# Designs tried in a protein design run: peptides against a protein of PDB entry 4JHK. Part 164

Target 1, 212 residues: chain A of PDB entry 4JHK
Amino acid sequence: EDYKIQSFDLETQKLLKTALKDPGSVDLEKVSSVIVDQSLKDQVFSREAGRICYTIVQAEAKQTNGSVFRRNLLNRLQQEFKAREETRKRSTQEWVCLVSFICNIFDYLKVNNMPMVALVHPVYDCLFRLAQSDALKNEEEVDCLVLQLHRIGDQLEKMNVQLMDELFNLLRDGFLLQEDLSSMGRLLLLEILEFRAGGWKLSDTAQKYYYS

## One batch from the design tools (peptide; made by RFdiffusion4, then SolubleMPNN)

Design b2_p27_3_s2 (from b2_p27_3, 12 letters changed)
Fold by OpenDDE base, seed 4:
Formats: structure tokens, C-alpha cells, sequence
Structure b2_p27_3_s2 (fold): chain B 212 residues (1-212), chain A 27 residues (1-27)
């Protein structure tokens, strides 16, 4: 199985490949650090990073019954989360990368095939932040919000339907009341409202309407 | 609260705890 790690230098690629196959033979703290650093810079990589992380976690569990990689990964992620407001103020791009990465970790890094409960509220906190008026006026943040809801909205709702209801109340209000919301932003919000209303699915007709 | 736990408790520890609890439930 191939992983999209071409953005790294050859030495780091080798490190990652080794971690995927034989995690016990590498410095897993270093591996986690490299993955997090790249994920905070490249939103496209964040999706792949989730899959990579899951594979390493599973490999380590099978090899040593350990969780060193996951521990290091989550510790770093939690640190970044705690500093999320500072990150947002510094760089919208880094902020949406952070949100994307957290959501992708939630999506891929399962615990015994179950969602990681520890990440439910952090993910919602990120999405609620993106749903605030100061964020809804930024197309990059709206794109991020809608993308994550498309990816993990159904999973999140299963974990806490009350928070999802509250989140979508904010989105509805943003759709209706946010004056400086872009036309594209309004379309995206409308689409995601319909997406949830349809059971986190879109009809073929709706897909063509919004994405074709 | 659950939110307080998410903010103040180690995610890593919670994940390990969840793993242990799930294993117990599977027994």
C-alpha cells in the first residue's frame, strides 16, 4: 500500500516507511512530530496523515502491544489544540490545517474500531469556532468547516447529537443572518444543511447541482 | 464535565483508558 509522502525528503520518507512496517525500530516521537509538522502546513497531507497514523498505531499495537506513537501524536495534537486561538490569529491557513488534521485523526484513528471519545469535544470546539461570525466571513474557514462536516459529520452526530444540533443552529443563523457571507459561502452552508437533513447523504441530483 | 475533561485531561490517557475499557467489555 502506497502513502502520499513525496513531500518529505528521502531520509524522512524512509523513516516513515519504516515506521509503517516496523515501528519498534524507529523513534516514534520523531515520526509523530514530523507528521504533525507537515499536517499543520499542508491540508491535503492531513487526510493522508490520518491514514498513516492509524497504520502506525495498528502496527505498533500488533508488534509490541504498545501505544508510544499514539501517545506522542495525541500529546502534540493536544498542545496545538490548546494554542488554536493563537494559531488562528497568526495564520488562517495553519488554523484550518490544524482543524483538518484533528478531524482526520478522529476519522481514522479508531480505538478498537470505535471513535476516540477524547476527540469528540475538541472536534466540536473547532467546528463551533469555524461557525462563529468572524470565521464565516472567511471563505477558507467556511471551506474547512463544510469539508469536515462532509467527512465526519455523521460520526460526530452519533457521538453527540445535541452538540450537532447546536452547531447547525449556528450554521443556519450564519446562512440567514451573516451579511458579509460570500455567495460561495452561502451555497456551501445551504448544501451542508441539506446534507445533514438528508441523513448525511446527497441525492445524485443534488450532487450534480452543487458539485458539477 | 466532558468538555472540561477534553481540555484538561491528557487525550493520550483517555485513549488508553478507552482501549482498556473496550477490551473489558469484549470479554
Amino acid sequence: as target 1 above (212 residues)
Amino acid sequence: SARELALNVSWADLAEKQEEELKKLAE
Scores: peptide ipSAE 0.619, ipTM 0.890, DockQ to the pose 0.880
Fold by OpenDDE base, seed 2:
Structure b2_p27_3_s2 (fold): chain B 212 residues (1-212), chain A 27 residues (1-27)
Amino acid sequence: as target 1 above (212 residues)
Amino acid sequence: SARELALNVSWADLAEKQEEELKKLAE
């Protein structure tokens, strides 16, 4: 199984591989720290880190019935979340990486095969922030917003349909009223509106139209 | 509010609580 850890040096890759198979033999706090740090810098990794984290969590649970890794991971992630506005001001790239990572964790890090309830509001908060007018004018933030909704929108809606309705009302307003919205951003917002309206699915025709 | 409470509580603790509750329900 490929966990896409090629961005790390060989020593760190070895550490991660060991954590995936034998989490009890490594410093799980260090592992979690490395994963979070890289996820904040690399959007490609941040999109896949959830799967890695879930595997480690499952491995630890099976091995020792412990949750040390998850605890360290979530603690660090929560710290980053609390500082999200400062992160956004400092670096749009790091901000969208953070959002991507949080959404990815929500997507993959299930609790007994159920979505992690603790992350529902944090995820929505991130998406609502991306849906604000000052964020919608930034293509990088729009890309992130639309990408996450494509990935986890259906799951989030199941957790709280009211928040999803509010979010999409905001997106519709942005689509219609935001003057600084780029042509590409406008297309992406339109597509995601249609995506949800279609039950979080796109027809083959629509897929070709938006992504060809 | 529920949102405010959720934002101020440890995610790690909530996850563990959820896990415990789900296990109890499954038994």
Scores: peptide ipSAE 0.619, ipTM 0.891, DockQ to the pose 0.794
Fold by OpenDDE base, seed 1:
Structure b2_p27_3_s2 (fold): chain B 212 residues (1-212), chain A 27 residues (1-27)
Amino acid sequence: as target 1 above (212 residues)
Amino acid sequence: SARELALNVSWADLAEKQEEELKKLAE
Protein backbone atom coordinates (compact mmCIF):
# COMPACT_ATOMS: atom_id res chain seq x y z
CA GLU B 1 0.00 0.00 0.00
CA ASP B 2 1.29 3.43 -1.00
CA TYR B 3 0.81 6.61 1.02
CA LYS B 4 1.24 10.21 -0.13
CA ILE B 5 4.02 11.45 2.13
CA GLN B 6 6.31 13.07 -0.45
CA SER B 7 5.74 16.49 1.12
CA PHE B 8 7.87 15.48 4.10
CA ASP B 9 11.66 15.37 4.22
CA LEU B 10 13.36 12.02 3.78
CA GLU B 11 13.96 11.47 7.48
CA THR B 12 10.31 12.10 8.31
CA GLN B 13 9.20 9.90 5.43
CA LYS B 14 11.28 7.10 6.88
CA LEU B 15 9.74 7.72 10.29
CA LEU B 16 6.22 7.52 8.87
CA LYS B 17 6.97 4.41 6.82
CA THR B 18 8.37 2.69 9.90
CA ALA B 19 5.33 3.72 11.94
CA LEU B 20 3.07 2.16 9.32
CA LYS B 21 4.72 -1.26 9.51
CA ASP B 22 6.40 -1.35 12.95
CA PRO B 23 4.84 1.31 15.19
CA GLY B 24 6.48 -0.10 18.32
CA SER B 25 9.92 0.87 17.05
CA VAL B 26 9.27 4.63 16.75
CA ASP B 27 8.21 7.55 18.92
CA LEU B 28 4.48 7.56 18.27
CA GLU B 29 4.02 10.92 19.96
CA LYS B 30 6.43 12.43 17.46
CA VAL B 31 4.67 10.66 14.59
CA SER B 32 1.27 11.98 15.66
CA SER B 33 2.66 15.49 16.09
CA VAL B 34 4.18 15.48 12.60
CA ILE B 35 0.93 14.29 11.04
CA VAL B 36 -1.15 16.90 12.86
CA ASP B 37 1.28 19.71 12.01
CA GLN B 38 1.18 18.90 8.31
CA SER B 39 -2.59 18.43 8.30
CA LEU B 40 -3.08 21.90 9.78
CA LYS B 41 -1.38 23.56 6.80
CA ASP B 42 -2.30 21.21 3.94
CA GLN B 43 -5.96 20.39 3.47
CA VAL B 44 -5.22 17.89 0.71
CA PHE B 45 -2.92 15.95 3.02
CA SER B 46 -5.50 15.91 5.81
CA ARG B 47 -7.57 13.29 4.00
CA GLU B 48 -4.52 11.12 3.35
CA ALA B 49 -3.58 11.66 6.99
CA GLY B 50 -6.82 10.02 8.05
CA ARG B 51 -5.93 6.91 6.10
CA ILE B 52 -2.37 6.94 7.46
CA CYS B 53 -3.63 7.29 11.02
CA TYR B 54 -6.03 4.39 10.59
CA THR B 55 -3.24 2.17 9.30
CA ILE B 56 -0.92 3.05 12.19
CA VAL B 57 -3.70 2.41 14.71
CA GLN B 58 -4.40 -0.98 13.16
CA ALA B 59 -0.71 -1.86 13.04
CA GLU B 60 -0.17 -0.98 16.70
CA ALA B 61 -3.27 -2.87 17.78
CA LYS B 62 -2.07 -5.94 15.93
CA GLN B 63 1.51 -5.62 17.20
CA THR B 64 1.03 -4.83 20.89
CA ASN B 65 -2.73 -4.48 21.38
CA GLY B 66 -1.88 -0.91 22.32
CA SER B 67 -3.37 2.48 21.49
CA VAL B 68 -0.50 4.86 22.21
CA PHE B 69 -0.65 6.47 18.78
CA ARG B 70 -4.41 7.08 18.91
CA ARG B 71 -4.10 8.54 22.39
CA ASN B 72 -1.38 10.98 21.35
CA LEU B 73 -3.20 11.87 18.14
CA LEU B 74 -6.51 12.56 19.85
CA ASN B 75 -4.87 14.50 22.68
CA ARG B 76 -3.15 16.81 20.21
CA LEU B 77 -6.26 17.12 18.08
CA GLN B 78 -8.36 17.99 21.11
CA GLN B 79 -5.86 20.71 22.04
CA GLU B 80 -6.15 22.21 18.58
CA PHE B 81 -9.93 21.98 18.77
CA LYS B 82 -10.00 23.85 22.07
CA ALA B 83 -8.04 26.67 20.42
CA ARG B 84 -10.18 26.64 17.25
CA GLU B 85 -11.58 30.17 17.65
CA GLU B 86 -8.10 31.63 18.03
CA THR B 87 -6.96 29.62 15.02
CA ARG B 88 -9.88 30.91 12.96
CA LYS B 89 -9.05 34.51 13.86
CA ARG B 90 -5.40 34.00 13.00
CA SER B 91 -5.86 32.13 9.72
CA THR B 92 -8.95 31.00 7.84
CA GLN B 93 -6.78 28.53 5.95
CA GLU B 94 -5.51 26.88 9.14
CA TRP B 95 -9.04 26.83 10.52
CA VAL B 96 -10.52 25.00 7.53
CA CYS B 97 -7.54 22.62 7.59
CA LEU B 98 -8.32 21.85 11.22
CA VAL B 99 -11.99 21.19 10.44
CA SER B 100 -11.05 19.07 7.46
CA PHE B 101 -8.61 17.02 9.53
CA ILE B 102 -11.09 16.42 12.37
CA CYS B 103 -13.71 15.33 9.85
CA ASN B 104 -11.25 13.05 8.07
CA ILE B 105 -10.23 11.44 11.36
CA PHE B 106 -13.92 10.85 12.07
CA ASP B 107 -14.28 9.33 8.61
CA TYR B 108 -11.26 7.00 8.72
CA LEU B 109 -10.36 6.36 12.35
CA LYS B 110 -13.06 3.90 13.33
CA VAL B 111 -13.31 2.14 16.68
CA ASN B 112 -13.91 -1.54 16.01
CA ASN B 113 -15.30 -0.55 12.62
CA MET B 114 -17.72 1.93 14.22
CA PRO B 115 -17.67 5.73 14.16
CA MET B 116 -15.83 7.31 17.07
CA VAL B 117 -18.58 8.65 19.33
CA ALA B 118 -16.12 11.05 20.99
CA LEU B 119 -15.82 13.07 17.77
CA VAL B 120 -19.53 13.48 17.00
CA HIS B 121 -20.10 16.67 19.00
CA PRO B 122 -16.71 18.19 18.10
CA VAL B 123 -17.42 17.66 14.39
CA TYR B 124 -20.89 19.16 14.70
CA ASP B 125 -19.43 22.11 16.63
CA CYS B 126 -17.03 22.78 13.77
CA LEU B 127 -19.79 22.54 11.17
CA PHE B 128 -22.11 24.77 13.19
CA ARG B 129 -19.31 27.34 13.42
CA LEU B 130 -18.91 27.24 9.64
CA ALA B 131 -22.67 27.71 9.31
CA GLN B 132 -22.70 31.00 11.26
CA SER B 133 -23.34 34.20 9.32
CA ASP B 134 -19.79 35.51 9.79
CA ALA B 135 -18.40 32.31 8.29
CA LEU B 136 -20.89 31.89 5.44
CA LYS B 137 -19.62 35.11 3.85
CA ASN B 138 -16.20 33.47 3.39
CA GLU B 139 -16.04 31.22 0.35
CA GLU B 140 -13.20 29.16 1.82
CA GLU B 141 -15.30 28.33 4.87
CA VAL B 142 -18.38 27.54 2.75
CA ASP B 143 -16.28 25.26 0.56
CA CYS B 144 -15.01 23.45 3.64
CA LEU B 145 -18.49 23.11 5.14
CA VAL B 146 -20.03 21.70 1.98
CA LEU B 147 -17.08 19.39 1.33
CA GLN B 148 -17.27 17.83 4.80
CA LEU B 149 -21.03 17.37 4.59
CA HIS B 150 -20.58 15.61 1.26
CA ARG B 151 -17.96 13.32 2.80
CA ILE B 152 -19.39 12.47 6.21
CA GLY B 153 -22.89 13.98 6.37
CA ASP B 154 -24.66 10.64 6.13
CA GLN B 155 -22.47 9.17 8.90
CA LEU B 156 -23.02 12.18 11.16
CA GLU B 157 -26.76 12.08 10.66
CA LYS B 158 -26.85 8.45 11.76
CA MET B 159 -25.03 9.46 14.94
CA ASN B 160 -27.34 12.39 15.76
CA VAL B 161 -30.22 13.30 13.47
CA GLN B 162 -31.41 16.09 15.78
CA LEU B 163 -28.15 18.01 15.44
CA MET B 164 -28.20 17.49 11.69
CA ASP B 165 -31.72 18.90 11.50
CA GLU B 166 -30.61 21.93 13.50
CA LEU B 167 -27.56 22.40 11.31
CA PHE B 168 -29.56 22.31 8.10
CA ASN B 169 -32.17 24.67 9.51
CA LEU B 170 -29.29 27.07 10.08
CA LEU B 171 -27.99 26.48 6.55
CA ARG B 172 -31.43 27.07 5.07
CA ASP B 173 -31.66 30.34 6.96
CA GLY B 174 -28.20 31.28 5.72
CA PHE B 175 -29.17 30.46 2.17
CA LEU B 176 -32.31 32.58 2.34
CA LEU B 177 -31.25 35.44 4.59
CA GLN B 178 -27.48 35.93 4.25
CA GLU B 179 -27.15 39.02 2.07
CA ASP B 180 -23.39 38.96 1.55
CA LEU B 181 -23.18 35.37 0.29
CA SER B 182 -21.33 35.04 -2.97
CA SER B 183 -23.13 33.56 -5.96
CA MET B 184 -21.03 30.42 -5.68
CA GLY B 185 -21.57 30.20 -1.93
CA ARG B 186 -25.31 30.43 -2.36
CA LEU B 187 -25.20 27.80 -5.08
CA LEU B 188 -23.17 25.45 -2.87
CA LEU B 189 -25.60 25.85 0.02
CA LEU B 190 -28.54 25.12 -2.25
CA GLU B 191 -26.74 22.06 -3.58
CA ILE B 192 -26.00 20.66 -0.12
CA LEU B 193 -29.64 21.19 0.92
CA GLU B 194 -30.71 19.17 -2.09
CA PHE B 195 -27.98 16.62 -1.42
CA ARG B 196 -29.33 15.77 2.03
CA ALA B 197 -32.94 15.89 0.83
CA GLY B 198 -31.97 13.28 -1.73
CA GLY B 199 -30.62 10.91 0.92
CA TRP B 200 -27.06 12.22 0.72
CA LYS B 201 -26.94 11.47 -2.99
CA LEU B 202 -26.84 13.70 -6.03
CA SER B 203 -27.66 12.80 -9.60
CA ASP B 204 -24.98 13.17 -12.25
CA THR B 205 -27.05 15.85 -13.94
CA ALA B 206 -27.41 17.88 -10.76
CA GLN B 207 -23.73 17.49 -9.92
CA LYS B 208 -22.77 18.75 -13.35
CA TYR B 209 -25.07 21.74 -12.92
CA TYR B 210 -23.60 22.83 -9.59
CA TYR B 211 -19.94 22.06 -10.25
CA SER B 212 -19.54 22.71 -13.98
CA SER A 1 -25.68 19.26 28.80
CA ALA A 2 -24.52 16.13 27.03
CA ARG A 3 -22.75 18.32 24.50
CA GLU A 4 -20.90 20.28 27.15
CA LEU A 5 -19.93 17.12 28.98
CA ALA A 6 -18.59 15.54 25.81
CA LEU A 7 -16.44 18.59 25.12
CA ASN A 8 -14.90 18.49 28.60
CA VAL A 9 -13.87 14.83 28.50
CA SER A 10 -10.69 13.41 27.01
CA TRP A 11 -11.38 12.19 23.49
CA ALA A 12 -8.67 9.59 23.96
CA ASP A 13 -10.36 8.22 27.07
CA LEU A 14 -13.73 8.11 25.36
CA ALA A 15 -12.29 6.25 22.40
CA GLU A 16 -10.72 3.65 24.69
CA LYS A 17 -13.97 3.30 26.60
CA GLN A 18 -15.90 2.80 23.38
CA GLU A 19 -13.39 0.21 22.23
CA GLU A 20 -13.75 -1.75 25.46
CA GLU A 21 -17.54 -1.63 25.32
CA LEU A 22 -17.65 -2.76 21.71
CA LYS A 23 -15.28 -5.65 22.41
CA LYS A 24 -17.51 -6.82 25.24
CA LEU A 25 -20.56 -6.68 23.00
CA ALA A 26 -18.76 -8.69 20.34
CA GLU A 27 -17.88 -11.48 22.80
Scores: peptide ipSAE 0.619, ipTM 0.891, DockQ to the pose 0.774
Fold by OpenDDE base, seed 3:
Structure b2_p27_3_s2 (fold): chain B 212 residues (1-212), chain A 27 residues (1-27)
Amino acid sequence: as target 1 above (212 residues)
Amino acid sequence: SARELALNVSWADLAEKQEEELKKLAE
């Protein structure tokens, strides 16, 4: 399987490739740090990062039955999560990258092919923060919120339907009551409300209407 | 609260615990 790591320099690419094949021969703390750092700068990379992380975790488990990489990754991610409000104040871009990365780790980094229970509340916390009035008026945050719900909303709901109901109540309120929502923001919120109502699916007609 | 507790524990530890529990269930 091919991985998109062309954004890194050649030395770092070599490091990542080695980690994917022979994780025991590299500094896995350094590998995790590099992946997190890049994911916090590039939201597009965060999805690929999820796949890379899962592959490294599997390779290490098969090689040594260890979990050093996952431990380092989750520790760093948890540190970034704890500082999420400070990150948001400093840079909206870094904040949405952080949310995107956490969601992608939830999507790809399975535990025995099951969702990681540890990330359920952290993911919901991020989504709830994006659903607050001060965030809904920022198109970049709305884009992030809707994107994550499209990607992992059905999985999250299976983990905790009550939190999902609460989240969508907040989104509905934002759609109806928020005065400074952009036209695009309102459209995206309406679409995601219909998306969930339709069992996390949209008809071809609806898809064309909202994203054409 | 359960939510607050979940946010303050080590994610790494929880992941390892989940892995161990799932292995036991599969046996």
Scores: peptide ipSAE 0.620, ipTM 0.892, DockQ to the pose 0.781

Design b2_p27_3_s3 (from b2_p27_3, 14 letters changed)
Fold by OpenDDE base, seed 4:
Structure b2_p27_3_s3 (fold): chain B 212 residues (1-212), chain A 27 residues (1-27)
Amino acid sequence: as target 1 above (212 residues)
Amino acid sequence: SARELALNVPWSELAEAQEKELEALAA
């Protein structure tokens, strides 16, 4: 199976490929650091990173029954999460990359095919931050928020419906009351409200309306 | 809050605990 790692230099590509096949033969701390670093710079990579991380975790578990990679990955991710406000102030792009990455890790990095409970509140915290008034006026943050809810909203709701209700209360308020919300932002918020209301599904007609 | 307390625990440890818990349930 092919993984999209062409954005890395050849040495790093080799490292990643080896980690995917024989994780015990590489420095898994270094591997995790490389993946996190790139995910914080490239939002497109974040989804692939989730798949890569899952594969490495599974490979290590089968090979040595170990979890060195996951431990290093989550430790680094938690560090980035703790510094999320500083990251947001420094770079909106890095902030949305961080959110995208943590959401993709939640999506892909299952524990015995179950969602990782440890990430539920952190993910919600990120989404709640994106739902604040100072974030809703930024289209890049709105795009990120809506994208993640499309990807993992259903899963998150199953983990905590109360938090999801609270989140969507904020989104509804933003839709109705935020004066500096762009037309596109308002459209996206309306779409995601309807998406959830429809059981995390959109009709073909609705999809055409919002994304044509 | 309980939420804040949960966020102070290393995620890696929580994941390991969850893994062990699920293994125990499956046994």
Scores: peptide ipSAE 0.618, ipTM 0.889, DockQ to the pose 0.735; fails the geometry check
Fold by OpenDDE base, seed 3:
Structure b2_p27_3_s3 (fold): chain B 212 residues (1-212), chain A 27 residues (1-27)
Amino acid sequence: as target 1 above (212 residues)
Amino acid sequence: SARELALNVPWSELAEAQEKELEALAA
């Protein structure tokens, strides 16, 4: 299977490849740290990182019935989450990378083929933060918010429909009442409102209208 | 709040607990 890890140096690539096949032979704390570090810098990688993490978790479980990698991964991720407000103030890009990575971990890192309950509230907290007025005026944050909702919105709603309703109330209010939304931001919010209303689906015609 | 307290619990431990719970339910 192909994993996009070309952005790493050769030694790190070797480390990651070994972790994917023989996780017991490498320092899984180091592996998790490397993945998190890169995911916080590259939003595109975060999607791939989720898949990589799941593969390593499964490989370790099968090999040693252990969960060292997942433990280290989640511990580091939780540390970053706790510092999310400081991260946002320092760098919008790092902040949206963090949100993207957490959401992708939620999407890929299943527990016995079920969503990880531990991540439900953290994910919602991130999305709620992106739905605040000070964030909605930033197109980069709106892009992140809408992207995550497209990816995992249906899954999150199944975990807690009440929080999803509250989130979309904020989005509706932002769409209708906030004056400093960009034209694209407003368009994206309208699209995601329609997306959920349509059962987390969008017609091809509508998709072309909003994204083409 | 209860939500804030839940957020302070180690995610890794919660994941392990969920794994055990699901295994128990499946048994």
Scores: peptide ipSAE 0.620, ipTM 0.890, DockQ to the pose 0.728
Fold by OpenDDE base, seed 5:
Structure b2_p27_3_s3 (fold): chain B 212 residues (1-212), chain A 27 residues (1-27)
Amino acid sequence: as target 1 above (212 residues)
Amino acid sequence: SARELALNVPWSELAEAQEKELEALAA
């Protein structure tokens, strides 16, 4: 199997496989909905979902020169984004999954091999929300924040250095001033601060220190 | 603001517009 879609039932797996190879033969709105739904439940799948989405987009473009899938996907994502505060209140897990998925879409869904400009501010908005005091006290949200910055921080910075500086000012403040950070949360914040300071790289020694 | 403008436009339309712009620049 080329794509990790074992979490879906067999019928849905078939649908996704068909979408990957022959997107014109399936309901791409349904496909996008299924992918988003699963990504909101499984943060691990979000990474694979990005790759899947990219492949479907490319396949449709080559097959029909269309963008029906991307349109449906982004429309659904934008709806979820607009409701992000309600989602966060309802379920921290769904919230971090949403952030993870949006970040992974930014990572994978390139427009002519360029980052999708439309997602820059939405991604930063999500990361800024995770950097607020009420979020930094939650290790699950800190994990998500740090993970996304590891994945796409360098790309985001290239799109808007000013926003990245502002974001990391908040993270530094959180690291230094937030009283109810967990020990692991504080460690992760320190690590990501160091990660960016090192040009979005960590030495092997530092890697072992933070993750072993 | 640029942020507000970006958030008020469908992402799908922005992506399509970007695609057309990049295609034109790359042609």
Scores: peptide ipSAE 0.620, ipTM 0.891, DockQ to the pose 0.788
Fold by OpenDDE base, seed 1:
Structure b2_p27_3_s3 (fold): chain B 212 residues (1-212), chain A 27 residues (1-27)
Amino acid sequence: as target 1 above (212 residues)
Amino acid sequence: SARELALNVPWSELAEAQEKELEALAA
């Protein structure tokens, strides 16, 4: 398969390619660190990173029956998560990259083809933070929130419908009551409310209305 | 709370535990 790793230097690209094919021959801690570092800088890469991580995990499991990569990846990710409020204060861009990466790891890094239970509450915590009033006024955070819910909302709801109900109550309140919400932000919130109400699906007509 | 407890446990360990549990259930 082709993986989008052109943003890395040639040496790192070689490292990643080797990890994908022969994970036992490389420093998997270093590999995980490189992937996390880049994902925290590039939100677009975070989705590709999820796919890359899944492939490396599967390759290592098949080759050595090991889980060194996943362990290092999750340990680093949990470390970043614990510092999420500090990250948000420092840089909104880094914060939304972190959320995006965690959500994409949840989406791709399955455990025996099941969602990783360990990430359910952390993901919800991130989404709840994005749903707070101070975050809803920032279009970049609203974009991130809506994007993640489009990607993994249905999966998250299956894991914990009560938390999803609470989250969407908060979003509805933001839509109706928050005065400093941008017109685009309000439109996006309305769309995601309708998206969930429709079973996490959008009609073609609605798609054109909100995104064309 | 259950939420707080979950956040204090290493994710890597939880993932490994889930893997073993699901493998046992599938066997």
Scores: peptide ipSAE 0.618, ipTM 0.889, DockQ to the pose 0.764

Design b2_p27_4_s1 (from b2_p27_4, 15 letters changed)
Fold by OpenDDE base, seed 3:
Structure b2_p27_4_s1 (fold): chain B 212 residues (1-212), chain A 27 residues (1-27)
Amino acid sequence: as target 1 above (212 residues)
Amino acid sequence: SAADKLAERLKEESEKSFAEFMKKLDE
């Protein structure tokens, strides 16, 4: 498989490539920190980061039956999660990158081919924060919220349908009652409401309407 | 509001979930 790591310098690219093939020969704490740091700066990379992380986890398990990388990765993730409100206040961009990264880890980093149950509440917490009125008025946060729900909404609902119902109650209220939504934000909320109502699928007609 | 209370509960549960998972990884 090919991995999109061209955003890193050559030395870091070499480090990541080695980690993917021979994780026992590199400092996996350093590898995890590099991936997390970049994911907090680049939302596009955060998607690729999930896949990279899964590959490294599998490679380490196969090579040494170890879990050093996963431990370091999740430890750093926990630290960033704990500081999420401070991050949001400091930088909306970093905040949405953090949410994106957590969601992508949930999406890609399976344990025994199952979603990590421990990440369910943290993911919902992030999405609920994005669904608050102070966040819904920010188009960047709405973009992030809707993007994650398109990617992992069906999986999250399977893990806890009650929380998903509560989340979409907030989104419905935001769409109907909140006056300071951007035009695009309002459109995206309507789209995601219809997306879930349609079983996490959009008809060709609806897709054209919202994204053309 | 009721929504705010739920959000607060989720914060507590999410932090607990992470902590419990990390504990298991160390076992």
Scores: peptide ipSAE 0.369, ipTM 0.879, DockQ to the pose 0.751
Fold by OpenDDE base, seed 2:
Structure b2_p27_4_s1 (fold): chain B 212 residues (1-212), chain A 27 residues (1-27)
Amino acid sequence: as target 1 above (212 residues)
Amino acid sequence: SAADKLAERLKEESEKSFAEFMKKLDE
């Protein structure tokens, strides 16, 4: 399986490749750190990071029945999550990368083929933050919100439909009542409202309308 | 508001979720 790690230097690439095959032979704390650091800077990589993390977790479990990598990964994730408001204040880009990373970990890093229950509320918390009025007027945050809901909305709803209903109440209110939304932001909110209403699917007609 | 209360509760529950999970990982 090919992993997209070309953005790292050669030494780091070797580290990651070794972690994927022989996690017991590398410093898994360092591995987790480089993955998280890059995911907080590169939203595209954050998607790949989920897959990479899953593979390393599985490899370590198989090799030593250990969970050192997962522990370090989630410890770092917890730290970043706790600082999420400060991160948002400092950099919208880093904030949306954080949200993307958490959502992608939720998507890929499953245990016994089930989502990590521990991540459900943190994910919702992030999405709720993106659904606040001050975030909805920011196109970058709206993009992130809509993207994550497209990717994991159906899974997340299965974990807690009540929270999803509350989230979409905020989105509907934003669409209907908030005056300082951009045209694109308003369009994206409408699209995601329709997306969920359609069972987390878009018709071809709708897709063309919103993304043509 | 109800939304604000929910947001605060969600923050607390999310932090609790992480804490509990990390505790399990350390066992």
Scores: peptide ipSAE 0.372, ipTM 0.880, DockQ to the pose 0.794
Fold by OpenDDE base, seed 4:
Structure b2_p27_4_s1 (fold): chain B 212 residues (1-212), chain A 27 residues (1-27)
Amino acid sequence: as target 1 above (212 residues)
Amino acid sequence: SAADKLAERLKEESEKSFAEFMKKLDE
């Protein structure tokens, strides 16, 4: 029941805590905006944000059988997604935070333990963008790509194996053919290729090799 | 290229996916 919200001021922390317990007593649009804004600045928080969002959604459902928070959250997410190319051009850091946030929402915000089907294509779109040659040369983007695939790759594949195959075709081509990859980037691509090939698992030896 | 075409299709499908979901939430 403890959430990592120390990065917010005390007033905002109180707002979030109240939203988690009594969502009907706060402005859920404001809450969603605060969460999204912070997630665009802090990739680490984006992981926590998914959990927070899930809790708020559940709390509202139990309290009023409502979905106001989810609506506002997804509306804001849609807006940010639509502007993703501009975000990427402006700030790689904000771009990878956005991708991370979308993926974390996909991971945590489930209904009956099932992923939100509505987010499948948006997630794949983000990952495909990260798999383009202009992105693969940026280690920060490669880090993000590989991290998300580690977290939700198996779930995404279950939703659409054809898209996953196409994505990994790009990654394989990048690994083999792209000349301006960093050493670490190339290593990460190889690792994720092996990760999927191994059923979204790594052997202990491989784990040590890539992350030691 | 085929990859480029797929990427464009994904963009369109992604936007449609969001729109459809938002519509459902408004119902």
Scores: peptide ipSAE 0.370, ipTM 0.879, DockQ to the pose 0.770
Fold by OpenDDE base, seed 5:
Structure b2_p27_4_s1 (fold): chain B 212 residues (1-212), chain A 27 residues (1-27)
Amino acid sequence: as target 1 above (212 residues)
Amino acid sequence: SAADKLAERLKEESEKSFAEFMKKLDE
């Protein structure tokens, strides 16, 4: 399988490729660090990072029945999560990358369901933060919120429908009551409200209205 | 507000869940 790692230098690409095939032959802490660092810079890569991480985890499991990579990855993720408010204050871009990364890890890295279960509340926490009024007025944060809900909303709801209801109450209130939303932000909120209402899918009509 | 309380609770639970998970990984 081919992975999109062109954003890295050649040496790092080689490291990642080796980790994907033979994780026992590389420093998996370094690998995890590289992946996290890049994911915090590039939201698009965060999606790819999920796939890469999953593959490395599976490869290590097959090779040594180990979980060193996962441990290092999630340890770093925990550290970044703890500092999420500070990150948000420093850089909206880094903050949305962090959220994207956490959500993508939730989406892809499901080992014996343990990571999935453990990440449910952290993911919701991030999404709830994005649903606050100060975040909803920021189109970049709204983009992130809506994107993640499109990707993993149905999965999250299955884990905790009550939290999802509460989250969407905030989104509805934001859509209806908040005055300083951008036009696009308001449109995106409406779209995601309809998306969930439609069973986490868009009708052809809605698709045409929002994305044509 | 109720929403604020929920957010705070969620924050605490999130941080706790991470910590517990990491503990399990280290076992």
Scores: peptide ipSAE 0.371, ipTM 0.876, DockQ to the pose 0.756

